# Peptides against a protein of PDB entry 5KEZ: the designs that were tried, part 115

Target 1, 320 residues: chain A of PDB entry 5KEZ
Amino acid sequence: NVAIYNPFRPWWERYQPVSYKLCTRSGNEDEFRNMVTRCNNVGVRIYVDAVINHMCGNAVSAGTSSTCGSYFNPGSRDFPAVPYSGWDFNDGKCKTGSGDIENYNDATQVRDCRLTGLLDLALEKDYVRSKIAEYMNHLIDIGVAGFRLDASKHMWPGDIKAILDKLHNLNSNWFPAGSKPFIYQEVIDLGGEPIKSSDYFGNGRVTEFKYGAKLGTVIRKWNGEKMSYLKNWGEGWGFVPSDRALVFVDNHDNQRGHGAGGASILTFWDARLYKMAVGFMLAHPYGFTRVMSSYRWPRQFQNGNDVNDWVGPPNNNGVI

## One batch from the design tools (peptide; made by RFdiffusion4, then SolubleMPNN)

Design b2_p17_5_s2 (from b2_p17_5, 8 letters changed)
Fold by OpenDDE base, seed 5:
Structure b2_p17_5_s2 (fold): chain B 320 residues (1-320), chain A 17 residues (1-17)
Amino acid sequence: as target 1 above (320 residues)
Amino acid sequence: ASGSEWGFYDDAKRALS
């Protein structure tokens, strides 16, 4: 991915890929393979956060400022390490003036235009689908158990399905023959927008962001909410079907004080309430649970916003 | 990471582009 130095190596640089090389701040491919093997050998499975909707930001300077030194040129849509070219992006398909998503109530924009300037891949093209599938299959062959599909709401469900149909079965060294990768899709659906979580049920599980948002409100006793209201927690609260839900109290995005769920989201910063929320989540049978393990950073609030929300995990001069 | 009209990326748009 792009190596960003201002601010200094933010966490979100990881979501600006320039290649599908397993060569990042977290380590190289050999180290990753070693970790996957060791984890699998003790029954711990690995699920990769796969960034397949886009490449890096359109405004990033061309060059070799990337975690694996690969050359890239956002201006010309040149990513030779893949390779991708201008033919592999949705620039001509997006009809907004800026090329970015301008209206989230327009599903076509949300899927065909750039997410916050991130170059949007033409996932309708078999070539693009194949390159992504090759990346994911390489990971599957290494021994990962599945994937979190980043920015899924920005991809057409059918395009995702086409990619998933190209995937290998899981590595039989650790998984039963014929096992398929576990897929969960990040879809932020709190209502009010045309893209729905249910659009993606056919591809796998979907993140249920209403879970953490509503649970936070209840535990915080906001708006007169009471714990007794949780008697019909889950589908009774309008959440997606349990067998389609991946649930969590917080994630790396909404942990940073803004976005999906807003201020209701409980985090480790509110230790007591957070423990209550996580405990409840683990005790309740609804959905597939995900527990967050995070880190402390030097928060600095200005006008209600943490100006240091970019801070990544503890590192040694950028190396994790 | 992803966002919506009220999502995280909109708040950090200046940094991601």
Scores: peptide ipSAE 0.037, ipTM 0.773, DockQ to the pose 0.348; fails the geometry check
Fold by OpenDDE base, seed 4:
Structure b2_p17_5_s2 (fold): chain B 320 residues (1-320), chain A 17 residues (1-17)
Amino acid sequence: as target 1 above (320 residues)
Amino acid sequence: ASGSEWGFYDDAKRALS
């Protein structure tokens, strides 16, 4: 991914890929392989946050300032380490003036235009699908158990399906023969927009952002909500079917106040309420649970915004 | 931007450098 130094190596630089090489601030491919092996050997499975909707931002300077040193040129859509070229992006499909998503009530824009400037891959192309599948299959062959598909809302479900159909079975050294990768898709569906979580059920589980948002409201006792109302928690609250839901109290985005859920989201900053929420989540049978492991950072609010929301996990001069 | 009565989605940080 792009190595960003201003601010200094933010967490979100990981979501600006320039290649599918396994060289990051966390280590190289050999180290990753070693980690996966060691984890699998003790029953700990690895799920990769796969950024496959896009490459880096269109305004990022061309060069070799990347975690693996690969050259890239966003301006010309040139990512030779893949390789991708201008033919592999949706510049021509997006009809907005800016090239970015401008109207989230237009599903076509949401999927064909750039997510806040991130170069949008043409996932309709078999070439692009295959390159992504190759990346994911390499990880599968290393021994990962599955994937979080980043920004799934911004990909056509059929394109995702096409990629998933190219995936190998999980590595039989650790998984039963014929095992399929565990897929969960980040889809923000709180209602009011045309893209629905149900659009993605065929590909795997989806993130249920209503979960954290509603649970936060209840535990905070906002709007007269009571814990007793959780008696029919899950589908009874209008959430997706349990077998399609990946649930969580918070994630890295809404923990920073920018994601779905707003101020209702409980985080470790509110320790007591957060523990209640996480405890309830783990005790309740609804959905597949994900527990957030985060960190403290020096929050500095200016005009209601944390100017340090970019701060990544504890690191040594940018190296995790 | 994407949002609802229960929150909003702003992924601008991921596109910035």
Scores: peptide ipSAE 0.049, ipTM 0.752, DockQ to the pose 0.300
Fold by OpenDDE base, seed 3:
Structure b2_p17_5_s2 (fold): chain B 320 residues (1-320), chain A 17 residues (1-17)
Amino acid sequence: as target 1 above (320 residues)
Amino acid sequence: ASGSEWGFYDDAKRALS
């Protein structure tokens, strides 16, 4: 991915890929293989956060400032380490003046335009699908158990399906023969927008962001909410079917005060309430649970926004 | 400033260096 130095090596640089090389601030491919093997050998499975909707931001300077030293040129859509070129992006498909998503009530725009400037891959192209599948299959062959598909809301479900149909079975060294990758898709659906979580049920599980948002209000006792109201927690609260839900109290995005859930989201900053929420989540049968492991950073609020929400995990000069 | 009020992705910081 892009190595960003202003601010200094933010967490979100990981979501600006310039190649599919397993060479990042966390380590190289050999180290990753070693980690996956060691984890699998003790029954801990690895699920990769796969960034396949886009490449890096269109405004990033061209060069070799990347975690693996690969050259890239956002201006010309040149990513030779893949390789991608201008033909592999949706620049001509997006009809907005800026090239970015401008209206989230336009589903086509949400999927065909750039997410906040991130170069949008033309996932309708078999070439692009194949390059992504090759990346994911490489990970499968290493021994990962599945994937979180980042920014799934911004990909057409059919394009995702086409990629998934190209995937290998899991590595038989650790998984039963014929096992398929576990797939969960990040889709932010709190209602009010045309893109729905149900659009993605056919591909695998989806993130249920209403879970953390609503649980937060209940545990915080906002709006007269009571714990007893959780009697029909799950589908009774309008959540997606349990067998399609990936649930969580917080994630790396909304623990920073942005987006889905807003101020209701409970985090480790609210230690007591957070423990209650996580405990409840783990005890309740609804959905597939995910527990967040995060870190403290020097929060600095200005006008209600943390200006240091970019801060990544503890590191040594950018190396985690 | 474009984006969804429910999405973190409307933060331009993720796309800018």
Scores: peptide ipSAE 0.049, ipTM 0.764, DockQ to the pose 0.415
Fold by OpenDDE base, seed 1:
Structure b2_p17_5_s2 (fold): chain B 320 residues (1-320), chain A 17 residues (1-17)
Amino acid sequence: as target 1 above (320 residues)
Amino acid sequence: ASGSEWGFYDDAKRALS
């Protein structure tokens, strides 16, 4: 991914890829293989956060300022480490003046335009699908069990399916022959926008962001909510079907949220209430559960916003 | 209005260079 130095190596640089090489501040490919093997040998499975909707920001300077040293040129859409070129992006399909998503009530913009400047891959092209599938298949062959598909609401469900149809069976050294990768898709659907979680049910599970948002209001005792109302928690609260839901109290995005987008979200910063929420989630029979593992950073609030919400995880490798 | 209703993407990834 792009190495960003202002601010200094933020967490979100990991979501600006310039190649599909497995060398980042988290480690190199050998270290990753070692981890996957050790985990699989004790029954712990690995699911990769796959960033396949886009490459890096369009405004990033060309060069080799990346975690694996690969050259890239956002201005010319040149990513030779893949390789991608100007033919592999949706620049001509997006009809907004800026090239970015400007109206989230326009599903076509949401899927065909750049997510806050991130170069949008043309996933309708078989070439692009194949390059992504090669990346994911490499991970499958290493021994991962599945994937979180980042920014899924920004990809057409049919394009995702086309990629998934190219995937190998899981590695038979650890999984039964014919096993398929576990897929869950990040779709932020809190209502009010045209793209719905149900659009993606055919590809796998979907993140249910209503879960953490509503649970936060209940445990915080907002709006007269009571714990007794959680008796029919799940579908009874208007959430997606249990067998399609991936649920969580917080994630890396909404634990850094503010205003209406994140005010209700419980995090490790609110330790007591957070433990209550996580405990309830693990005890109540709804959805596939995910527990967050995060880190502390030096929060500094200005006008209700944490100006240090960019701070990445601890790292001391001194190389990448 | 510009951005998503909840602004997660804009808040997290707005700094691109």
Scores: peptide ipSAE 0.048, ipTM 0.756, DockQ to the pose 0.462

Design b2_p17_5_s3 (from b2_p17_5, 7 letters changed)
Fold by OpenDDE base, seed 5:
Structure b2_p17_5_s3 (fold): chain B 320 residues (1-320), chain A 17 residues (1-17)
Amino acid sequence: as target 1 above (320 residues)
Amino acid sequence: ASGSEPGWYGAAKKALS
């Protein structure tokens, strides 16, 4: 991915890919392979956060300032390490003046235009689908168990399906023959927009962001909410079907105060309430649960915003 | 307390670009 130095190596640089090489601040491919093997050998499975909707931001300077030194040129849509070129992006399909998503009530913009400048891949093209499938299949062959698909809301469900149809079965060294990768898709659906979580049920599970948001309000006793109201927690609260839901109290985005759910989201900063929420989540049968493991950073609030929300995991001069 | 989805998404993802 792109190496960002201002601010200094933020966590979100990881979501600006320039290649599909397994070479980042977290380690190289050999180290990753070693981790996957060791984890699988003790029954711990690995699920990769796959960024396949886009490449890096259109305004990033061309060059070799990337975690693996690969050359890239956002201006010309040149990513030779893949390779991608100008033919592999949705610039011509996006009809907005800026080239960015301007109206989230227009599903075609949400899926065909750039997410805040991030170069949008033409996932309708078999070539692009194949390159992504090759990346994911390499990971499958290493021994990963599945994937979180980042920014799934911004991809057409049919394009995702086409990619998934190209995927190998899981590595038979650790998984039963014929096993399929576990897929869960990041789709933010709090209502009010045309794109719905149900659009993606055919591809796998989806993130249920209503879960953490509503649980936060209940435990915080906001709006007169009571724990007793959790009697019909799950589908009774308007959440997606349990067998399609991946649930969580917080994630890396909304624990920084400006994610889906807003200020209602409980985090480790509120230790007691957070433990209550996580305990409830683990005790209740609704959905597939995900527990967050994060880190503290020097928060600095200005006008209600943490100006240090970019701070990544503990590191040694950029090396994690 | 959740805020507006379109507004939130735009603000949050802008930090990524």
Scores: peptide ipSAE 0.042, ipTM 0.767, DockQ to the pose 0.237
Fold by OpenDDE base, seed 2:
Structure b2_p17_5_s3 (fold): chain B 320 residues (1-320), chain A 17 residues (1-17)
Amino acid sequence: as target 1 above (320 residues)
Amino acid sequence: ASGSEPGWYGAAKKALS
């Protein structure tokens, strides 16, 4: 991915890929293989956060400022380490003046235009699908158990399916023969927008962002909410079917006050309430649960926003 | 019809730009 130095190596640089090389601040491919093997050998499975909707930001300077030193040129859409070229992006398909998503009530814009300036891959092309599948299959062959698909809301479900249909079975050294990768898709659906979580049920599980948002309001006792109201927690609260839901109290985005959920989201910053929420989530039989392991950073609020929300995990001068 | 980005998307845009 792109190496960002202003601010200094933020967490979100990982979501600006320039290649599919397993070479990042976390280590190289050999180290990753070793980690996956060691984890699998003790029954810990690995799920990869796969960034396949886009490459890096349109405004990033061309060069070799990347975690593996690969050259890239956002201006010319040149990513030779893949390789991608200008023919592999949706620049001509997006009809907005800026090239970015401008109207989230327009599903076509949401899927065909750039997410916050990130160069949008033309996932309708078999070439693009195949390059992504090769990346994911390499991970599967290493021994990962599945994937979180980043920014799934911004990809057509059919394009995702086309990629998933190209995937190998899991590595039989650790998984039963014929096992399929576990897929969960990040789709932010709090209602009010045309794209729905149900659009993606055919591809795998979907993140249920209503879960953390609503649970936060209840545990915080906002608007007279009571714990006793959670008797029908799950589908009874309008959430997706349990067998399609991946649930969580918080994630890396809404820990920082952005993403879905707003101020209701409980995090480790509110330790007592957070423990209550996580405990309830683990005890209540709804959805596939995900527990967050995070870190503290020096928050500095200005006008209600943390100006240090970019801070990544503990590191030694950028090295994790 | 015209529409606006959710507030949280705006914040993300600032972070990623």
Scores: peptide ipSAE 0.044, ipTM 0.769, DockQ to the pose 0.305
Fold by OpenDDE base, seed 1:
Structure b2_p17_5_s3 (fold): chain B 320 residues (1-320), chain A 17 residues (1-17)
Amino acid sequence: as target 1 above (320 residues)
Amino acid sequence: ASGSEPGWYGAAKKALS
């Protein structure tokens, strides 16, 4: 991915790929392979956060400032390490003046335009689908069990399906022959927008962001909410079907206090309430549960916003 | 509001643009 130095190596640089090389501040491919093997040997499965909607930001300077030294040029859409070129992006398809998503009520913009300036891949093209599938298949062959598909809301469900149809079965050294990768898709659907979580049910599970948002209000006792109201928690609260839901109290995005739940989201910063929420989630039989493991950073609030919400995870391994 | 960009997307855009 792009190496960002201002601010200094933020967490979100990991979501600006310039290649599909397994070479980041978290380690190299050999270290990753070793970790996957060791985990599988004791029954711990690995699910990869796959960033396949886009490449890096359009405003990033061209060069070799990346975690694995690969050259890239956002201005010309040149990513030779893949390779991608200007033919592999949705620049001509997006009809907004800025090239970015401007109206989230327009599903076409949400899927064909750039998310916060991130160069949007043309997933309708078989070439692009194949390059992504090759990346994911390499991970499957290493021994991963499945994937979180980042920014799924910004991809057409049919394009995702086309990619998934190209995937190998899981590695038979650790999984039963014919096993398929576990897929869950990040879709932010709190209601009120045209794109719905149900659009993606055919591809796998979907993140249920209403879960953490609503649970937060209940645990915080906002708006007269009571714990007793959780008796029909799940579908009874308007959430997606249990067998399609991946649920969580917080994630790395909404942990930082903005969007997809807002101030209602409980985090480790509110330790007592957070433990209550996580305990309830693990005890209640709804959805596939995910527990967050995060880190502290030096929060600095200005006008109600943490100006240090960019701070990345601790790193002391010497990896650039 | 309906059809509005999530707040965290806006913050990320400032950092990425």
Scores: peptide ipSAE 0.039, ipTM 0.764, DockQ to the pose 0.464
Fold by OpenDDE base, seed 4:
Structure b2_p17_5_s3 (fold): chain B 320 residues (1-320), chain A 17 residues (1-17)
Amino acid sequence: as target 1 above (320 residues)
Amino acid sequence: ASGSEPGWYGAAKKALS
């Protein structure tokens, strides 16, 4: 991914890929293999946060400022380490003036335009699908158990399915023969937009963002909410079917959020309430649970915004 | 109704560019 130095190596640089090389702030491919092996050997499975909707930001300077030193040129859509070229992006497909998503009520924009400037891959192309599948299959062959698909809302479900159909079975050294990768898709569906979580049920589980938001309101006792109202927690609250839901109290994004859909989110900053929420989540049978492991950072609020929300995990001069 | 990204998501993703 792109190496960002201003601010200094933020967490979100990981979501600006320039190659599919397993070479990041966390280590090289050999180290990753070693980790996966060691984890699998003790029954701990690895799920990769796969960034396959896009490459890096369109405004990033060309060069070799990347975690693996790969050259890239966002301006020309040149990512030779893949390789991708201008033909592999949705520049011509997106019809907005900016090239970015401008209207989230337009599902086509949401899928075909750039997410905040991130170069949008043409996932309709078999070539692109195959390159992504190759990346994911490499990980599968290493021994990962599945994937979180980042920004799934911004990909056509059919394109995702096409990629998934290209995936290998899991590594038989650790998984039963014929096992398929566990897939959960990040889809932000809080209602009010045309793209629905249900659009993605065919591909695997989806993130249920209503879970953390609603649970937060209840535990915070907002709007007269009571714990007793959790009696029908799950589908009864309008959430997706349990067998399609991946649930969580918070994630790395909404930990740093504000406004509608974010204010209710409980985080470790509110330790007691957070523990209550996590405890409830783990005790309740609804959905597949994900527990957040985060960290403290020096929050500095200016005009209601944390200017240090970019700070990543504890690291040694950028190396985690 | 008009749709928009949740504030937290928009803010986080905006920083990526």
Scores: peptide ipSAE 0.057, ipTM 0.785, DockQ to the pose 0.384

